# Designs tried in a protein design run: peptides against a protein of PDB entry 4PN1. Part 121

Target 1, 261 residues: chain A of PDB entry 4PN1
Amino acid sequence: KIEMNFLNKPIVPDTTKVISNFLTHYLITEPVEHVEIEAKLGTLIDLETQNRFEFPVMNETILNPEFNLRTRFESDMTASEHKYLNEFLNQAFRDSQKPGRLPFAYKHTKQVDLFYETEDNSRDKIRVSKNQSDNQVLACVKKRRVADLFLYCPNDAFDIRISISDELPVSMPSGNQQPSLTRLKDRVGYVHQEIKIDLTKTTQNDPVYDTTERHELEVEFGNIADLRDRAQKAKDGMEAPLFRRVQLFMDNVRILRREHS

## One batch from the design tools (peptide; made by RFdiffusion4, then SolubleMPNN)

Design b1_p20_2_s3 (from b1_p20_2 with S1M H8E E13K I16L)
Fold by OpenDDE base, seed 3:
Structure b1_p20_2_s3 (fold): chain B 261 residues (1-261), chain A 20 residues (1-20)
Amino acid sequence: as target 1 above (261 residues)
Amino acid sequence: MLEFSEEEIELIKKFLEERE
């Protein structure tokens, strides 16, 4: 007979607690109405060296947002890294179709994003998304970044940014208004246990931007209503359901950030 | 983006038919 520990009870990692509290704040305490919660793979860059940030830790660490770390986050990767992750996820998809497994769902989307300035010249732009094939409007939203949580991952290929955003549905821009920016998006989405993993290739021809092509990998909570319910239960003293969901999310992120060509 | 093979596409379709 074997036991988990000397209490024979599950232990919740501190990382799970910190992230759970972060999410609970924006789900329950100061609730974001149209909340999007995602993790992006990327690199924390030291502004002084322009190299990857070297924090004096040896493993995955949540950075304290109260400290002014002279860093920026680059949510991009090379084409080769992106291709490798695509192949990796394709294999994971295939393996999940075997008997006894929970299968992945898959969706491939090609869309055009049109960005418009707001009438009040606010920092937030209106994004109109259209399907490339039939030009059908998919969404018209104003996205506001609410909060970020950064994870430094010295042993992995990528660092992580967890972001809380508000995607507010808004009216279509006036017919006479021209977009300030256009982007082509090629996105493949994988869904497993209501966790969404997106590989996105973005192409744009804007001289203002340093790169014409971006490669991103995002992990998103696919069931916000369930997550909010779990967060409410946590506020009421029952934290286990929220912890389990956050652990699942983070384990998926951890798998992905370790993969490199 | 790397596309699935024809065989893999059929597998995806089968899955979607069973779940949707």
Scores: peptide ipSAE 0.021, ipTM 0.431, DockQ to the pose 0.011
Fold by OpenDDE base, seed 4:
Parts: sequence; C-alpha cells; structure tokens
Structure b1_p20_2_s3 (fold): chain B 261 residues (1-261), chain A 20 residues (1-20)
Amino acid sequence: as target 1 above (261 residues)
Amino acid sequence: MLEFSEEEIELIKKFLEERE
C-alpha cells in the first residue's frame, strides 16, 4: 500500500494558488463587471536586449508585477508554429470524438474589426466587429485591459500572459465617423469543457510589428458565471472547486505552450 | 488555417446536436 504523502491528502501547486488568488481579486474583491479572462501564448522580450527575456529560474515562474522588469510581451508566433498548433488541435479534436471522450466543439469565423476614437479622446477605442461575408454587426464594445500576469516559461516554446479585461458594450459610433484602424480576423475556435482555444490570423496595417499578418493563440475561460461562483466559494473558505477549474485551464495552456514543430 | 473536410464537418454537427 502506498500513500500520496505523509498526510495522505492531495496538495495544490503554488502556481494554482497564486493564479486563483489573482482571479479572485478581479472576480470578487474588486469585481470587473464584463470580465474577460484569457491566456495568450507569446514571448517576453527584454527591452534592453530586444531578445527573449532571461531570468535566473529553471521552470515555469509567475513574475511579480510589483517589479519593473523592463519587458514587453509579443503575442505572436511564426506562421510555421501557428500551422503546427492548428494541426495539433485538429488532431485533438478528432481524437475527442471517439467513444468515452468528451468531444470538442469547433467554429470557424471570419470577421472585420473596426476601431473608432472616442469623443473624450480616451486611450480606449470602440471596437465594432462585423461578419466579413455579410457585414452583420456581431459586437460593439470598449475594451479595457485591467491587469496582466506573466508566466516566464524557460523550458517551453512560449511564455504566457494571463489578462483580465473589461469589455463594456457601447452604442455604435455615429455614421459620420471613420475608423482609425481596420483589422481582418480569420479565427478557428475549439471548445472543450467550457475552455475556449482560439487560433487567429490577423491582417492589418500595424505600425508596431511592421507586418501585414499576425498569428495568435489564446485560451479563455468560457463560463465566467461558473468561475465567479467558484471564486466566491473560495472566499468563503471552500477553495477546491476554484483550484480544480484553474488547474484545468492551466493544464490546457501547458499542453499548448510545449508544442513546436 | 487548416479546415476540416465535409465529412468531418458533418461529424462536428452531429456531436454538437447531441450535446445541446
């Protein structure tokens, strides 16, 4: 007979606790009303060297936001890496359709995002999303980035940014306004156990990247109401449901960030 | 982006309907 440890009880990884506390803050303590919670795969770039950031750690590490590390996060990957992940997820989708498994859902969308300046000249722009085929309006929102949590992953192909955003629904811009930026998005979405995985090709005139096309992968919590309920229970002393959900989310992220061609 | 075949799309639809 063997036991898990000297208490014979499961333990929670510290990473799970830290992320859970981070999420609880913006779900319960200082709640964001229209919250979006996502993880993006990318690269932490050292602003001084313009290379991938190097820190004296040997494994997945959550960076302390209280310290200015002079980094930027590039939420992009090569076309080859993006294609590989697409093939990987397609195979995972097919495998999940087998008896005894929980199946993926799949959706392919092509949309255009139009960005408009606000009347108060705030930093946040209004985004109007339309279906590319019939020009049907899908959404009109003002998105505000609330907080970021960065994971440095020295052993993997990608670093991770977990972002808390507020997506406020707003009225359509006036008909006389012209968009300041137009973005075309080709997105394939995979959903498994209410965790959303999106592969997106973005075409735009981007002065920052000086490229016409960007390749992104994001993982998002698909059921915020459930997550908020779990976070509330955690505040009330029952942490296990929240930890389990965060663990599921992070395991999916960990699978994806390890994949490379 | 790699799209699914027509057969795979039909399979997707079937499973989505069963889950709803």
Scores: peptide ipSAE 0.023, ipTM 0.541, DockQ to the pose 0.011
Fold by OpenDDE base, seed 5:
Structure b1_p20_2_s3 (fold): chain B 261 residues (1-261), chain A 20 residues (1-20)
Amino acid sequence: as target 1 above (261 residues)
Amino acid sequence: MLEFSEEEIELIKKFLEERE
């Protein structure tokens, strides 16, 4: 007989535990009411060199947020990389429709995001999202970034930022207000086992903005209620359900960050 | 950006609708 280990019990990777604890904090301990949890593919940039950050590690590593490493995260990729990932996900979608598999869902959306200043001149902007085709309002929210967790991935094309955000529904801005910024978003979304994978092309015509177009890939937990329940169970001593969900999430992220043209 | 053809998209929509 072959056993898993000397205890013959499943073992959870430390990465999974760290991420799970991070999520639990903002789901349960200091709960964010309208929480969004996503991972973005991008690059950790060393502010001193303006090149990709180099850390003396040989594999995927969660960076300690208590240390100021003088880095910024660029959540962008080339059009070619983005296209490659789109083709990759399209194939994955097709394969998942075969008998014996759990199928992907697919959605293509085009929207316009209008950003407005708040009455109190707070840093957070009001975002009004409209459908490009009929200008119907899809959402009106004030999004606040709560926390970030960065993964340095020296063996892959991309580093990862896991972010906790609060998307607070708010009233529409007054009719006399003009948007300070407008963005066009073309998004293709894939959903598998309630994990959302979005490829987004953002077009922005702002003289202050460095790029007119951005290409992003984000992975999001599609069922926050379930995740919160799992986190609560973890706080109560039953960690397995949360670990499983986090592992699923991270495995999907790992697949994507390894794919490159 | 979208790599699916219009025909493929329509097929996908129909397929998903049938499952839901």
Scores: peptide ipSAE 0.021, ipTM 0.519, DockQ to the pose 0.011
Fold by OpenDDE base, seed 1:
Structure b1_p20_2_s3 (fold): chain B 261 residues (1-261), chain A 20 residues (1-20)
Amino acid sequence: as target 1 above (261 residues)
Amino acid sequence: MLEFSEEEIELIKKFLEERE
């Protein structure tokens, strides 16, 4: 008989605890009302070298936000990498339809995002999302980035940014106002156990630069109410449900960031 | 990706159930 350790009980990794505490802060302690929590795959870039950031660690490491690292995060990948991940997720989708498994849900959407300046000249823009086929308004929100947590992953193809955002529903801009920016989004979405995985191709027209395309992969908590409930329980001394949910989320992220052709 | 034995999986499940 083999046991996990000398206590024969599972232990919670520090990574899970740190992320759980981070989420609990913005779910419970200083709650964001319309919270969105997502992880994006990308690359930490050293501003001095313009290459991938190099830190003296050998594995997945949460960067301390108190240290001002001269870095930027590029939430982009090559078309080839994006295609590979799409094929990988398609196979995972097919495999999950087999008896004894929990199935993926699948959705393909195409939308147009129109960005408008606010009257108060705030940095946050109003985003109007429309269906590309019929121009039906899907949403009108003001999205504010609240906090970021960066994971440096030296052994994997991608680094990770976990972001807390506030998506506040707002009124439509004035009919006389022109959008400052327009983006086309082609999104393939996969949902498994209420964790959302989205592959998005974004096309943007820049007046100065030619049309640019971005390829993004994001992992999002699909059930915020449940997550908030788990976070509250954690604050009340019952941490296991939150740890389990965060572990599930992070395992999905880890699977994806390791995949490459 | 980490692989767990069936026994380890059962232990994890029990642990989670006990703390709920």
Scores: peptide ipSAE 0.008, ipTM 0.373, DockQ to the pose 0.019

Design b1_p20_2_s4 (from b1_p20_2, 7 letters changed)
Fold by OpenDDE base, seed 2:
Structure b1_p20_2_s4 (fold): chain B 261 residues (1-261), chain A 20 residues (1-20)
Amino acid sequence: as target 1 above (261 residues)
Amino acid sequence: MLEFSEEEIELIKEFLKKRE
């Protein structure tokens, strides 16, 4: 007979605990009402060198947000990398349809996002999302970035930003207001066990500048209510359900960040 | 703008229908 360890009990990696605590704070302690929790693949850039940030660690490391490391996070990848990940996820989707597996769900959306300034000229812009095909309003929200947690991943092609955002539904801007920015989004979404993986191609048309494209991959908790419930249980002394969910989330992220062309 | 080819989209739809 083999035991897990000398206690013969499951052990939770420290990374899982740290992330779980981070999430619990914004789910329960200082709750964000319309919370969005996502991890984006990208690169931590050293502002001094303009190269990928280098830290003397050999594995996945959560950076302490209390320290200013003079970095920025670029949530972008090359078209080639994005295509590769798309193909990878397509294959994963196909494989998951086989007997004995839990299947992926799939959704493809093409939308236009119109950004409007608020009366107080705050950084929190109103985003109106419309379906590209029929111009139907999909959402009108004011999104606020609440917190970020960065993971430096020296062994992988990408670093990770876990973001807490508040997406507050708001009324449509007045008809006389013009959008300050318009973006086209082509998004393919894969959902597995209520974890959502999105590949997004964003096109921004600037009348002065050339059209620019951004390629993003994000992993999101698809069931916030369940996650909040798990976080509450954790606060009440039962941490296991939250840890399991966070572990699942992070394992999916880890799989994706390891893939490269 | 298209992330998936039309062929890929149809393939995905087919797989989804088979699962249902």
Scores: peptide ipSAE 0.024, ipTM 0.540, DockQ to the pose 0.011
Fold by OpenDDE base, seed 4:
Formats: sequence, structure tokens, C-alpha cells
Structure b1_p20_2_s4 (fold): chain B 261 residues (1-261), chain A 20 residues (1-20)
Amino acid sequence: as target 1 above (261 residues)
Amino acid sequence: MLEFSEEEIELIKEFLKKRE
């Protein structure tokens, strides 16, 4: 007979606790009303060297936001890496359709995003999203980035940015306004156990990236109401449901960030 | 983007119908 440890009880990784506390803050303590919670794969770039950031750690590490590390996050990858991840997820989708498994859902969308300046000249722009084929309006929102949590992953192909955003529904801009930016999105979405995985090709005139096309992968919590409920239970002393959900989310992220061509 | 073969696309469509 063997036991898990000297208490014979499961323990929670510190990473799970830190992320859970981070999420609980913006779900319960200072709640964001229209919250979006996503992780993007990318690279932490050292602003001084313009290379990937190097920190004296040997594994997945959550960076302390209280310290200015003088980094930027590039939420992009090569076309080859993006294609590889697409093929990987396609295979995962097929495998999940087998008996005894929970199946993926799949959706392919082509979208155009139009960005408009606000009347108060705020930093946040209004985004109008339309279906690319028939120009049907899908959404009109003002998105505000609330907080970021960065994971430095020296052993993996990608670093991770977990972002808390507020997506406020707003009225359509006036007909006389012209968009300041137009973005075309080709997105394939995979959903497994209410965790959303999106591969997106974005075409735009980007002043930051001297390229016309960007390749992104994001992982998102698909059921915010459930997550908020779990966070509330955690505040009330029952943390296990929240930890389990965060663990699931992070395991999916960990699988993806390890993949490379 | 060609994410799946035509046969796989039909399988996906069938799957989605079952979930609706």
C-alpha cells in the first residue's frame, strides 16, 4: 500500500493558488462586470536587449507585477508554429470523438473588426465586429485591459500572458465616423469542457508589427458564471472547485505551449 | 484556411447538429 504523502491528502500546486487568487480578485473582490479571462501564447521580450527575456529561474514562473522588469509581450508566432498547432488541435479534435471521450466542439469564423475613436478621446477604442461574408454586425464593444499576469516559461516554446479584460457593450458609432483601424480575422475555435481555444490569423496595417499578418493562439474560460460561482465559494472557504477549474485551464495551456514544429 | 478534409467537415457538421 502506498500513500500520496505523509498526510495522505492531495495538495494544490502553488501556481494554481496564485492564479486562483488573481482571478478571485477580479471576479469577487473588485468584480469586473463584463469580464473576459484569457491566456495568450507569445514571447516576453526584454526591452533592453530586444531578445527573449532571461530570468534566473529554471521552470514555469509567475512574474511579480510589483516589479518593473522592462519587458513587452509579443502575442505572435511564426506561420509554421501556428500551422503546427492547428494540425495538433485538429488531431486532438478527432481523437476526442472516440467512444469514452468528451468531444471537442469546433467553429470557423471570418470576421472584420472596425475600430473607432471615442468622443472623449479615451485610450479605449470602440470595436465593431462584423461577419466578413455578409457584413452582419456581431458585436459592438469597448474593451479595457484591467490586469495582466505573466508566466515566464524557459523550458517551453512560448511564454504566457493571462489577461483580465472588461468588454463593455456600447452603441454603434455615428454613421459619419470613419474607422481608424480595420482588422481581418480568420479564426478557428475549439471548445473542450467549456475551455475555448482559438487560433487566429489577423491581417491589418499594424504600426507595432512590421507585418501584415499575425498568428495568435488564445485560451479562454468559456463559462464565466460558473467560474465566478467557484470563486465565491473559495472566498467562503471552499477552494477545491476553483482550484480544479484553474488546474484544468492551466493544463490545457501547458499542453499547447510545449508544442512546436 | 483548410483545417479539415471535406469528409472531416461533414463529420464536424454532424457532430454539431447532435449537440444542438
Scores: peptide ipSAE 0.018, ipTM 0.531, DockQ to the pose 0.010
Fold by OpenDDE base, seed 5:
Structure b1_p20_2_s4 (fold): chain B 261 residues (1-261), chain A 20 residues (1-20)
Amino acid sequence: as target 1 above (261 residues)
Amino acid sequence: MLEFSEEEIELIKEFLKKRE
């Protein structure tokens, strides 16, 4: 017989533990009420060279947020890469519909996001999301970026940013306010085991970015209540459920990265 | 904008069929 190790027990990867602790902090310790947790594929850019940053590591590595690495994260990919991932996910969708598998859910949405400045001159903007087809309001939120965790992935085409945001529902802006920014979003969403995978094409007039069109892929925890419950259990000494969920999330992220590599 | 490919349309149809 073969055993897993000298204890014959599964071992949780250190990456899983670090991420789990990171999530637990903002789920339980200093809880974000309307938390959104997502991973985006992109590139860590060296601010000095404007090229991808090079770290002295040879594999997936979580960067220590306590260090100012003088980097920025660009959450973008080429249209061809985006198309490839779409095709890949379509195939995964089809395969998941087979007997014995857990099926993907699929949704294609087109929305317009209108960003408004806040009256208190807060850096956080109010986002009003509307359906492009009927102009129905889908959401009105004030999104605050709470924390980021960056994974440098030297062997893959993309690095990863795991972000924790607070999406606070707020009242609609006054009728006299004009949006400071309008963003069109074309999103193809795949959901598997409550993990959301979104391919988004964004068109906007952004003075900060050279391109008005972006192609993004994000992976999001679809069941925050469950995740929070798991995190609470972890704080209470039972870490396995949280580790399993984080592992699932990260495996999906890794699949997407590796497929593109 | 991401336009529906023929393949994507087929996937959507299949998905909807299973939910009905």
Scores: peptide ipSAE 0.007, ipTM 0.421, DockQ to the pose 0.011
Fold by OpenDDE base, seed 3:
Structure b1_p20_2_s4 (fold): chain B 261 residues (1-261), chain A 20 residues (1-20)
Amino acid sequence: as target 1 above (261 residues)
Amino acid sequence: MLEFSEEEIELIKEFLKKRE
């Protein structure tokens, strides 16, 4: 007979607790109404060296936002890395269809995003998303970035940014208003246990941006209502359900950030 | 983006149908 530890009880990693508290704040304490919670793969860049940031740690570390680290986060990867991850997820999808497994769901979406300036010239733009095939309006929102949490991952191909956003539904821009920016998005989405994994290729022809093509991978909580319920229970003293959900989310992120061509 | 083979697409369709 073997036991988990000398108490024979599960133990929660500190990383899980920190992230859980971060999420609870914006789900319950100062609740964001139309909250989106996602992790993006990318690279923490040292502004002084313009290379990947070298923090004096040897493993996955949540950076303290109160420290002014001279870094920026680039939520992009090479086409080859993106292709590799696509193949990896395709294989994972196939394997999940086998008996005894929980299967992935899959969706391929091609859309056009049109960005409009707001009447009050606020920093937030209105985004109108349309299906490329039939030009049907999919969404019209104003997205506001609320908070970020950065994870430095020195042993993996990518660092992680966990973001809290507010996607506020808004009315369509006036017919006479022209978009300031247009983007083509080719997105493949994988859903497993209500965790959504998206591979997105974005194409735009705007001289203001350094790249005309971007390759992104994001992991998102697919059931916010359930997550909010778990967060409320955590506030009430029962933390286990929230911890389990956050652990699932982070384990998926950890798998993905290790993969490289 | 890499797309699934025709066989894999059929598997996806079957799976989605079962969940509806």
Scores: peptide ipSAE 0.018, ipTM 0.523, DockQ to the pose 0.011

Design b1_p20_3_s1 (from b1_p20_3, 11 letters changed)
Fold by OpenDDE base, seed 2:
Structure b1_p20_3_s1 (fold): chain B 261 residues (1-261), chain A 20 residues (1-20)
Amino acid sequence: as target 1 above (261 residues)
Amino acid sequence: SLVDEILAGLEERLRKLAYA
């Protein structure tokens, strides 16, 4: 008989605890009503060197938000990297269709995002998302970034930004308003156990910089109600359900950030 | 525990940052 440790009880990694606490804050303590929680793959860039940030650690490390490290996060990747991840996820999708596995769901979405200024000239713009094929309105929201948690991953292809956002539903802009910005999104979405994995190509036309294309990969909690319930239970002293869900989320993120061409 | 202290402090720090 083998035991997992000298207590013969599961141990929760600090990473899981820290992230769980971070999420609990914005789910329960200072609750964001229309919360979106996602992790993006990218690179922490040192503002002084414009190279990838270097820190004297040898593995995945959550950065303390109170420290100004003079960094920025670039969520963009190369087209080649994006293509590779797409192929990787396609294979994972196929493998998951086999007997004995939990299958991925797949969705391909092409949408246009129209950004409008608000009457109060607030920093947050109204985003109207429409389906490219039939111009059906998919959403009309004001999205606000609430908080970020950064993971420095020196051994992997990408660093990670976990973001808390508030997507407030709002009324459609008046018909006479013109969008200040238009963005095309080509998104392939994979869902496994209510964790969403999206590969997105974003095309933006800029009068000065011409057409730019960005390639992003994001991992999102697909069931916020369940996550909020788990977070509440954690605040009430039962942490295991939250830890398990966060562990699943992070394992998916870890798989993806390790993949490279 | 040290972990408990760190985690307890995180909520306060996040609150502070949210209002900055």
Scores: peptide ipSAE 0.005, ipTM 0.276, DockQ to the pose 0.123
Fold by OpenDDE base, seed 3:
Structure b1_p20_3_s1 (fold): chain B 261 residues (1-261), chain A 20 residues (1-20)
Amino acid sequence: as target 1 above (261 residues)
Amino acid sequence: SLVDEILAGLEERLRKLAYA
């Protein structure tokens, strides 16, 4: 007979506890109303060297936000890395359609994002998203970044930023307003067990700079109501459901950050 | 808790970054 440990019970990694508490804060303690919770793959850049930062650790590490480490996060990857991840996810999608597995859902979207200045000249712009094919309005929101948590991953191709955002639905800008910025988004979306994985190619035309292209991969909690329920239970002393959901989320992130061409 | 302190520090840093 084999047992998991001397208690023969599952244990919770410290990383899971820290992230769970972080989420609980913005779900329950100081609740964000229209919350978006996502992890982006990218690189922690040393502001002095402009290269990937080298922290004195040997594994996945949540950075303490109380310390100014003189870093920035770049949520981008090369076209080749992005292509490899797309092929990897396509294979994962195909494998999940086999008997005995839980299937991925798949969606390909092409949209235009139009950014407008607010009448009150607030820093947060209004984003109008339209479908490229029929010009239908998909969303009109004002997005505010609330909090970030950074994970340094020295053994993997990418570092991770977990972000809490507030996406407030707002009225359409007045018809006489011109957009200050326009972006084209080509997004391939995968959903597995209510966790969303998006590969996005963003094209931006800058009048001063040549057309810039960005390649992003994001992992998002697809069921916020369920997550909030789990967080409330955790606050009430039942932590296991939240820990399991966070562990699932992080395992998906860990799989993706290890893959590279 | 340590987590609460970290979260408080995070909020402060985010505010500072928003003004930079």
Scores: peptide ipSAE 0.029, ipTM 0.424, DockQ to the pose 0.080; fails the geometry check
Fold by OpenDDE base, seed 1:
Order: structure tokens, then C-alpha cells, then sequence
Structure b1_p20_3_s1 (fold): chain B 261 residues (1-261), chain A 20 residues (1-20)
């Protein structure tokens, strides 16, 4: 008989614990009402060198937010990388449809995002999202970035930013207001076990900067209510359900960030 | 199959994005 360790009990990785605690803070301790929790693939850039950040570590490392490392995060990838990931996810989708597997769900969305200034001149703009096909309003929100957690991943193609956001539903801007910014989004969404994986192509017209296109990959917790319930249980002394959910999320992120063209 | 149709549509869109 083989045992996993001298206690014969599962060990929770520190990464899982740290992320779980981070999430619990904004789910339970100082709860964000309309919380969105997502991980974006991208690159930590050193502000001094303008190259990818270098840190004296050899594996996935959560950066301490209390330390200013003079970095910025670029949530972008090349078109070729984006295409590769799409093909990879398509194959994963196909494989998941086989008997004995839990299937992916798939959704394709084309939307336009219109950004409006707020009456109170707050930093956060109102975002109106519409379907490109029928101009139906999908959402009208004021999104506030609450917190970020950065993972430096020296062995992978991408670094990770986990973000906590508050998406506050708000009333539509007055008909006399013009949008300050318009973005087109072409999104391919995959859902597996309530974890959402989105490949998004964003096109933005800037009068100064020519049309810029960004390619993003996002991984999001698709069931916030369940996650909040798990976080509450963790605060009450039962941590296992939360740890399992965070582990699942992070394993999906790890799979994706290792893929490259 | 429905899966094949979905995948074909995705691949076509990605090709268009790559050549843009």
C-alpha cells in the first residue's frame, strides 16, 4: 500500500491557500456586491527596462502586493498565440464531448462596448454593451477594479493577473451623451465545470493611435454564488471545498499559460 | 455534427483574425 505522505492526507499548495485567502477577503470579509473574479494571461513588464519582468525565482510565484516592483501588466498576446490557444481549446472542446467526459459549453459573442463619462466625473466610466447584430443592450455597468494579484510565471509563456472587480449595474446614460470610447469585441467563450474561458479580440479606434487590436485570454469563475458559499464555509473552518475550487481554477489557468505557438 | 459546425466557425474566424 502506498501513502501520499507520512500523514496520509492531501496537502494544499501554498498558492492555493494564498489565492483562497485573497478571494475570501473580497467575497466575505469586505464583500464586493457584484464581484467579478478573473485571471488574465499576459506579461509583467519592468517599467525600467520595458522588458518582461525578471524575478529571482524558478517557478510560479505570487507577488506580494505590498511591495512596489515597478511593473505594469500587459493583458495581450500575439495573434498567432491567440490562434494557437483557440485551436487548443477547440480540440479540448471536441475531446470533452466524448462519452465519459464532462462537456464544454461554447458561445460566440460579438458586441460593441460604448463608454460614457459619469455625471459625477468619477474615474470609472459607464460601459454600455450591445450585440453587434441587433443592437440589443446586453449590459450597462460601472466597473471598478478593486484588487489585483499577480503571478510571475518564469517557465510559462504568460504571467497571470487575478483581478477582483465590482460590476455595478447603472442606469443608461442620457440620450444626449456621446460615447467617449467605442470598442468592438469578438469573444469565443468556453465553459467547463462553471469555469469560463474567453478568447477575446478587441478592436479600438483611436483618433491619435491607429486602430489597435488586442488579443486576450481570460479565465473567470462562472458561479460566484457557489464560490461565495465555499468561502463562507472556509471562514467557518471548512476550507476543503474552497481549496478544491481554487485548485480547479488554477489548474485550468496553468494549462493555458503553458501553451504557446 | 453540431460540434463540427461550431468548431468550423471558430476556426474560420480565427483565420480571419490572423490575416488581418
Amino acid sequence: as target 1 above (261 residues)
Amino acid sequence: SLVDEILAGLEERLRKLAYA
Scores: peptide ipSAE 0.007, ipTM 0.320, DockQ to the pose 0.012; fails the geometry check
Fold by OpenDDE base, seed 4:
Structure b1_p20_3_s1 (fold): chain B 261 residues (1-261), chain A 20 residues (1-20)
Amino acid sequence: as target 1 above (261 residues)
Amino acid sequence: SLVDEILAGLEERLRKLAYA
């Protein structure tokens, strides 16, 4: 008989604890009402070298936000990388449809985002999202980035930014307002065990700058209510459910960031 | 608990970032 350790009990990785605590803060301690929690694949760029940041670590590590590392995060990837990930996820989708597996759900959406300036000239713009085919309004929100947690992943193709955002529903802009920016989003979405994985191709028309295209992959908690419940239980001394959910989320992220052509 | 201490420390750090 083999045991997992000398206690024969699961042990929680330190990364899981740190991320769980990070989430608990914005779910329970200082709760964000309309919270969105997502991880984006990208690259930590050293502002001094303009290359990928190099830190003296040999594995996945959460960067301490108290330190100014003089980095920026680029959430863009190449079209080739994006295509590869799409093919990978398509195969994962197919495999999950087999007996004995939990299936993926799949959704393809084409969306237009219209950005409007606010009356108070706040930094946050109003985003009106519409279905590209019928112009149906999907959402009208003011999104505020609340916090970021960065993972440096020296052994993988991508680094990770975990972001906490507040998506505040707001009233539609007045009919006389023109959008300051428009973005077309072509998104393929995969959902497995209430974890959302989105591949998004974004086309932005800038009147000053030519059309720019971005390729992004994001992983999002699809059931915030459940996550908040788990976080509350953790605050009350029962941490296991939260740790399990965070571990699931991070394992999915880890799978994706390791994939490359 | 140790977790509470870690959380408190993290919360403080995150708060500082939000106001920087």
Scores: peptide ipSAE 0.016, ipTM 0.345, DockQ to the pose 0.082

